# Peptides against a protein of PDB entry 3JWR: the designs that were tried, part 139

Target 1, 323 residues: chain A of PDB entry 3JWR
Amino acid sequence: TRELQSLAAAVVPSAQTLKITDFSFSDFELSDLETALCTIRMFTDLNLVQNFQMKHEVLCRWILSVKKNYRKNVAYHNWRHAFNTAQCMFAALKAGKIQNKLTDLEILALLIAALSHDLDHRGVNNSYIQRSEHPLAQLYCHSIMEHHHFDQCLMILNSPGNQILSGLSIEEYKTTLKIIKQAILATDLALYIKRRGEFFELIRKNQFNLEDPHQKELFLAMLMTACDLSAITKPWPIQQRIAELVATEFFDQGDRERKELNIEPTDLMNREKKNKIPSMQVGFIDAICLQLYEALTHVSEDCFPLLDGCRKNRQKWQALAEQ
Target 2, 298 residues: chain A of PDB entry 3JWR as posed
Amino acid sequence: TRELQSLAAAVVPSAQTLKITDFSFSDFELSDLETALCTIRMFTDLNLVQNFQMKHEVLCRWILSVKKNYRKNVAYHNWRHAFNTAQCMFAALKAGKIQNKLTDLEILALLIAALSHDLDHRGVNNSYIQRSEHPLAQLYCHSIMEHHHFDQCLMILNSPGNQILSGLSIEEYKTTLKIIKQAILATDLALYIKRRGEFFELIRKNQFNLEDPHQKELFLAMLMTACDLSAITKPWPIQQRIAELVATEFWEQGDQVGFIDFVCTQLYEALTHVSEDCFPLLDGCRKNRQKWQALAEQ

## One batch from the design tools (peptide; made by RFdiffusion4, then SolubleMPNN)

Design b2_p10_4_s3 (from b2_p10_4, 3 letters changed)
Fold by OpenDDE base, seed 1:
Structure b2_p10_4_s3 (fold): chain B 323 residues (1-323), chain A 10 residues (1-10)
Amino acid sequence: as target 1 above (323 residues)
Amino acid sequence: SIVDFLLEEE
């Protein structure tokens, strides 16, 4: 395609020029081509292209395939969300110095997972999928959408000309796919809530050890969630804009719940309760976000900008809730 | 997303 030719021939700017190491990064001003260029730079600067012998054209095709398999008519869970999740992962690995704590296979898996974690998202949550008796709800009992996202990820990785993992040994390939699956599934907030207590307790007791395979898996799950939720850490103008996108998608679901399922939506999904967004955001930060970024900062102090951003946005949302 | 969690708690 012309898009592939343009991407493959383009000079990829440095990470410094693209500002992709910044926790304060915004994609709002970037074209789709520029987001793809940023993605190439992430793979290159993490040494993934060299270490796993990726062909440039194959990587370009894979990125474009991933982007194409996000829906354009979904307000929040689209390519830009996946791209921002991956950028936060890149920043956490580089600026947050988490790269030095992980294997190359773990880094490869996390980056692929971050880009792929919401593939073919329909703009509705697992509860809606279950209640609507969608065919996917017959295939999976738990984490319905996350299983679908992984299936889409696997489909793309196995598609002709998209096989970015072809340079891996059979063992490396199996390990990578296992980590990708676990990382994508970890983006189900229900699983996060279930598992986070173990992680926080290990940190609190100073018993956290990345050399333990179970604790490593737990950490990768927490890191994925931290990147997936990273919009809450962004500078206030960025955070506010993303919150509007999330609200739009949720209100669209609530409208569908009324029309298609004949149910009254929850406050979060109810367009008529837009005035509750600031207080709901404060509640979300307190219940879900703060403790996660605190724990991540204990693992690597260089991740502090995420925690600081989250705290600052809590104050901003609280001020709006008091108006 | 942030909002998905709040919905799961209700």
Scores: peptide ipSAE 0.038, ipTM 0.763, DockQ to the pose 0.199; fails the geometry check
Fold by OpenDDE base, seed 2:
Structure b2_p10_4_s3 (fold): chain B 323 residues (1-323), chain A 10 residues (1-10)
Amino acid sequence: as target 1 above (323 residues)
Amino acid sequence: SIVDFLLEEE
């Protein structure tokens, strides 16, 4: 395709030029091509291209395939969300110095997972999928969408000309896929809620050890969630804009719930309750985000900008909630 | 995301 040719022939700017090491990064001003260039830079600067002998054209095709398999008519859970998740992962690995704590296979898996974790998202949550009796609900009982995202990820990875993992040994390939699956499934916030207590307790007790395979898996899950939710950490103008996209998608679901399921949506998904958004954001930050970024900062102090951003946005949302 | 959390707490 012309898009592939353009991408493959383009000079990839440095991470510094692209600002992809910044926790304050915004994609708003970037074209789709530029987001793809950023993604190439992430793979390159993490040494993944070299270490796993990725062909440039194959990587370019894979990136474009991933991008293509996000829906354009979904307000938030689209390519830009996946891209921002991956960028946060990159920033956490580089600026947050988490790269030194992980294996190359784990880094490879996390980056692929971040880009792929919401593939073919339909703009509705697992609850809606279950209640609507969607065919996917017949295939999976829990984490329905996350299983679907992984299936889409696997499909792309196995598609002709998209096999970015072809340079891996059989054992490396199996390990990578296992980690990708675990990482994508970990983006189910229900799983996060179930597992986070163990992580926080390990941190609190100063017993956290990445050399323990179970704790490593737990950390990767928490890191994925931290990147997935990283919009809450962004500078206030960016946070506000992303919150509007999230609200739009939730309200679209609520509208569908009314129309298709004949139910009253929850406040979060109720278009008529826009005035509750600030207070709901405060509640979300307090209940989900703060402890996660605090714990992450305990693992690596260089991740503090995520925590600081979250705290600053909490203040901003609280001020709006008090109006 | 935040949606799933709020739905589970209700």
Scores: peptide ipSAE 0.035, ipTM 0.749, DockQ to the pose 0.208; fails the geometry check
Fold by OpenDDE base, seed 3:
Structure b2_p10_4_s3 (fold): chain B 323 residues (1-323), chain A 10 residues (1-10)
Amino acid sequence: as target 1 above (323 residues)
Amino acid sequence: SIVDFLLEEE
């Protein structure tokens, strides 16, 4: 395609020029081509292209295939969300110094998972899929959409000309896919809520050890969630704009719940409750986000900008909730 | 399949 030719022939700017190492990064001003160039730079600077012998054309095709399999008519859970999740992962690995704590296979898996974790997202949550008796709800009992996202990820990885993992041994390939699956499934907030207590307790007791395989798996899950939710850490103008996209998608679901399921939506998805957004954001930060970024900062102090951003945005949302 | 392998490891 012309898009592939343009991407494959383009000079890829440095991570410094692209500012993709910054936790404050914004994609708002970037074209789709520039987001793809940023993605190439992430793979290159993490040594994944060299270490796993990726062909440049294959990587370019894979990136474009991943981007193509996000829906354009979904307000928030689209390519830009996946790209921002991957950028936060890259920043956490580089600026946050987490790269030195992980294997190359774990880094490879996390980056692929971050880009792929919401593939073919339909703009509705697992509860809606279940209540609407969608065919996907018959295939999976829990984490319905996350299983679907992984299936889409696997389909792309196995598609002709998209096989970025062809340089791996059979054992490396199996290990990588296992980690990708676990990382994508970990983006289900229900699983995060279930598992986070163990992580926080290990941190609190100063017993956290990444040399333990179980604790490593737990950390990778927490890191995925931290990157997935990283919009809450962004500078206020960016946070506010992303919150509007999230609200738009949630209200669209609420409208469908009324029309298709004849139910009253929750406040989070109720367009008539728009005035509750600031207080709901404070509640979300307190219930889900703060402890996670605190714990992540304890693993690596260089991740502090994520925690600081979350705290600053809590103050901004609280001020709006008091008006 | 590789999918079957991943399901067996869970």
Scores: peptide ipSAE 0.016, ipTM 0.668, DockQ to the pose 0.032
Fold by OpenDDE base, seed 5:
Structure b2_p10_4_s3 (fold): chain B 323 residues (1-323), chain A 10 residues (1-10)
Amino acid sequence: as target 1 above (323 residues)
Amino acid sequence: SIVDFLLEEE
């Protein structure tokens, strides 16, 4: 395609020029081409291209295929969300110094998973999919969308000309796919809520050990969630704008819940309750986000900007909730 | 196939 030719021929700027090592990164000013260039840089600077013998054209095609399999009519869970999740992963690995704690296969899997974790997202949550009796709800009982996202990820990875993992041994390939699957499934917030207590307790007791395979798996899951939710850590103007996108998508779901399911939406998805957004954001930060970024900062102190950003945004949302 | 991979991990 013309897009592929343009991407493959383009000079890829440095990570410094692209600011993709910054936790404060924003994609708002970037074209789709620039987001693809950033993604190439992430793979390159993590040594994934070299270590796994990726062909440049194949990587370019794969990135464009992933981007294409996000829906354009979804307000938040689109390519830009996936890209920002991957950028946060890259920043956590580089600036947050988590790279040195992980294997190359784990890093490869996490980056692929971050980019792929919401593939073909429909702008509705698992609860809506279940209640609407969607065909996907017949295939999976739990984490319905996350299973679908993984299926889409695997489909792309196996598509002609998109096989970025072709340089891996059979064993490396299997290991990578396993980690990708686990990482994508871990983005189910319900699973996060279920598992986070174990992680926090290990941190609290100073018993956290990445050399333990179970704890490694747990950490990768928590890291995925931390990157997936990283919008809450961004500078206030960016955070506020992303919160508007999230609210738009949730309100669209709420409107569909009224129309299609004949139910009253929850406050979070109720357009008429827009005035509760600030207080709901404070509640979300307190219930879900703060402890995660605190724990992540205990694993690597260089991840502090995520925690600091989350705390600052809590204050901003609280101030709005008091008005 | 996608199905084969999913079945192997169940």
Scores: peptide ipSAE 0.014, ipTM 0.631, DockQ to the pose 0.033

Design b2_p10_4_s4 (from b2_p10_4 with D5F Q8E)
Fold by OpenDDE base, seed 2:
Structure b2_p10_4_s4 (fold): chain B 323 residues (1-323), chain A 10 residues (1-10)
Amino acid sequence: as target 1 above (323 residues)
Amino acid sequence: SIVDFFLEEE
């Protein structure tokens, strides 16, 4: 395609030029092509292209395929969300120095998972899928969409010309897919809530050890969530705008709940309750985000900008909630 | 997502 040709032929700017190592990164000013270039740089600078002998054209095609399999009519859970999740992962690995704590296969899996974790998202949550009796709800009982996202990820990885993992041994391939699946499934916030206590306790007791396979898996799950939610850490103007996108998508679901399911939506998804957004954001930060970024910062102090950003945005939302 | 969290808490 013309898009592939343009991407494959383009000079990929440095990570410094693209600012993709910055936790304060914003994609608002970037074209789709530029987001793809950023993604290439992430793979390159993490040594994934070299270590796993990725062909440039194949990587380019894969990136474009992933992007294409996000829906444009979804306000938040689209390519830009996936891209920002991956960028946060990249920043956490590089600037946050988590790269030094992980294997190359884990890094490969995390980056692929971050980009793929919401593939073909429909702008509705698992609860809606279940209540609407969508065909996907017949296939999966829990983490319905996350299973679907992984299925989409696997489909793309196995598609002709998109096989970025072809340079891996059979064992490396199996390991990578396992980690990708676990990472994507971990983005189900319900699973995060179930597992985070173990992580926080290990940190609190100073017993956290990445050499333990179980704790490694737990950490990867927490890291995925931290990147998935990283919009909450962004500079206030960026955070505020992203929050509007989230609200838009939630309100769209609420509208569908009224029309299709004949139910009154919760406040979070109720367009008429827009005035509650600031207080809900404070609640979200307190209940979900702060402890996670605190724990992550204990694992690597260089991840502090995420925690700091989250704290600053809490203050901003609190101020709005008090108006 | 956070949507599921709030739905479970309500």
Scores: peptide ipSAE 0.041, ipTM 0.761, DockQ to the pose 0.203
Fold by OpenDDE base, seed 3:
Structure b2_p10_4_s4 (fold): chain B 323 residues (1-323), chain A 10 residues (1-10)
Amino acid sequence: as target 1 above (323 residues)
Amino acid sequence: SIVDFFLEEE
């Protein structure tokens, strides 16, 4: 395609030029081509292209395939969300110095997972899928959409001309897919809530050890969540804009709940309750975000900008809630 | 999703 030709022939700017090592990064002014170029740079600078012998054209095709399999009519859970998740992962690995704590396969898996974790998202949560008796709800009991996202990820990875993992041994391939699956499933906040206590206790007791395979798996899950939620850490103007996209998608679901399921939506998904957004954001930060970024900062102090951003946005949302 | 959190807390 013309898009593939343009991407494959383009000069890929440095990470410094693209500012993709910055925790304050914004994609708002970037074209789709530029987001793809950023993605190539992430793979290159993490040594994934060299270490796993990726062909440039195959990587370009894979990136475009991933982008294509996000829906454009979904307000928030689209390619830009996946791209921003991956960028935060890259920043955490580089600027946050987490790269040195992980294997190359783990890094490979995390980057693929970040880009793929919401593939074919339909703009509705698992509860809606279950209540609407969607066919996907019959295939999976828990983490319905996350299983679907992984299935889409696997489909793309196995598609002709998209096989970026063809340079891996059989064992490396199996390991990578296992980690990808676990990482995508970890983006289900229900799973995060179930597992986070163990992680926080290990940190609190100063017993956290990445050399332990179980704790490594736990950390990768927490890191995925931290990147997935990283919009809450962005500079205030960026945070506000993203919050509007999230609200739009939630309100769209609420409208569908009224129309299709004949139910009154919860406040979060009720456009008539827009005035509650600031207080809900404070609640979200307190209940989900702050402890996670505090714990992550304890693992690597260089991740502090995420925590600092989260705290600053809490203050901003609280001020709005008090008006 | 962020949505799932609020549904569980309400």
Scores: peptide ipSAE 0.042, ipTM 0.765, DockQ to the pose 0.188
Fold by OpenDDE base, seed 5:
Structure b2_p10_4_s4 (fold): chain B 323 residues (1-323), chain A 10 residues (1-10)
Amino acid sequence: as target 1 above (323 residues)
Amino acid sequence: SIVDFFLEEE
């Protein structure tokens, strides 16, 4: 395709030029091509291209395939969300120095998972899928969409000309897919809520050890969530704009819940309760975000900008809630 | 609560 030709022939700017090591990164000004270039740089600078013998054209095609399999009519859970999740992962690995704590296969899996974790997202949550009796709800009882996202990820990875993992041994391939699946499934916030207590307790007791396979798996799950929710850590103007996208998607779901399911939406998805967004954001930060970024900062102090951003945005939302 | 809402995702 013309897009593939353009991407494959383009000079890939440095990570410094692209600012993709910054926790404050914004994609708002970037074209789709530039987001793809950023993604190539992430793979390159993490040594994934070299270590796993990725062909440049195949990587380019894979990136474009992933991007194509996000829906454009979804306000928030689209390619840009996946891209920003991956960028936060890259920043956490590089600037946050988490790269030094992980294997190359784990890094490979996390980056692929971050880019793929919401593939073919439909702009509605698992609850809606279940209540609407969607065919996907018949296949999976829990983490319905996350299973679907992984299925889409696997489909792309196995598609002709998109096989970025073809240079891996059979064992490396199996390991990578296992980690990808676990990472994507971990983005279900319900699972995060169930598992986070163990992680926080290990941190609190100073017993956290990444050399333990179970704790490693737990950490990768928490890291995925931290990157998935990283919009809450961004500078206020960016955070506020992303919050508007999230609200738009949630309100769209709420509208569909009224129309299609004859259900009164929750406050979070109720367009009529837009004025409650600031207080709900404070609640979200307190209930979900703060402890996660605190714990992550304890694993690596260089991740402090995420925690600091989250705290600053809490103050901003609280100020709005008091108006 | 927001937490309760997320639990509905199970």
Scores: peptide ipSAE 0.039, ipTM 0.752, DockQ to the pose 0.485
Fold by OpenDDE base, seed 4:
Structure b2_p10_4_s4 (fold): chain B 323 residues (1-323), chain A 10 residues (1-10)
Amino acid sequence: as target 1 above (323 residues)
Amino acid sequence: SIVDFFLEEE
């Protein structure tokens, strides 16, 4: 395609030029082509292209395939969300120095997972999918959409000309896919809530050890969630804009819940309760976000900008809630 | 609560 030709022929700017190492990164001003270029740079600077012998054209095609399999009519859970999740992962690995704590396969898996974790998202949550009796709800009982996202990820990875993992041994391939699956499934916040207590307790007791395979898996799950939720850490203008996108998607679901399911939506998805957004954001930060970024900062102090951003945004939302 | 909401997604 013309898009592939353009991407494959383009000079890829440095990570510094693209600012993709910054936790404060914003994609708002970037074209789709530029987001693809950023993605190439992430793979290159993480040494994934070299270590796993990726062909440039194949990587380009894969990136475009992933992007193509996000829906444009979804307000928040689209390519830009996946891209920003991957960028936060990249920043956490580089600027946050988590790269030094992980294997190349884990890094490869995390980056692929971050880009793929919401593939073919429909703009509705698992509860809606289940309540609407969607065919996907018949295939999976829990983490319905996350299983679907992984299935889409696997489909793309196995598609002709998209096989960025062809340079891996059989064992490396199996390991990578396992980590990708676990990472994508970990983005189900319900699973995060179930598992986070173990992680926080290990940190609190100073017993956290990445050499333990179980704790490693747990950390990767927490890291994925931290990147998935990283919009809450962004500079206030960026945070506000993303919060609007989230609200738009949630309100769209709420409207559908009223119309299609004949139910009253929760406050979070109720357009009529838009005035509660600031207080709900404070609640979300307190209930879900703060402890995660605190714990992540304990694992790597260089991740502090995420925690700092989250705290600053909590203050901003609290101020709005008091008006 | 927000926690309750996320638990409902299971």
Scores: peptide ipSAE 0.039, ipTM 0.754, DockQ to the pose 0.461

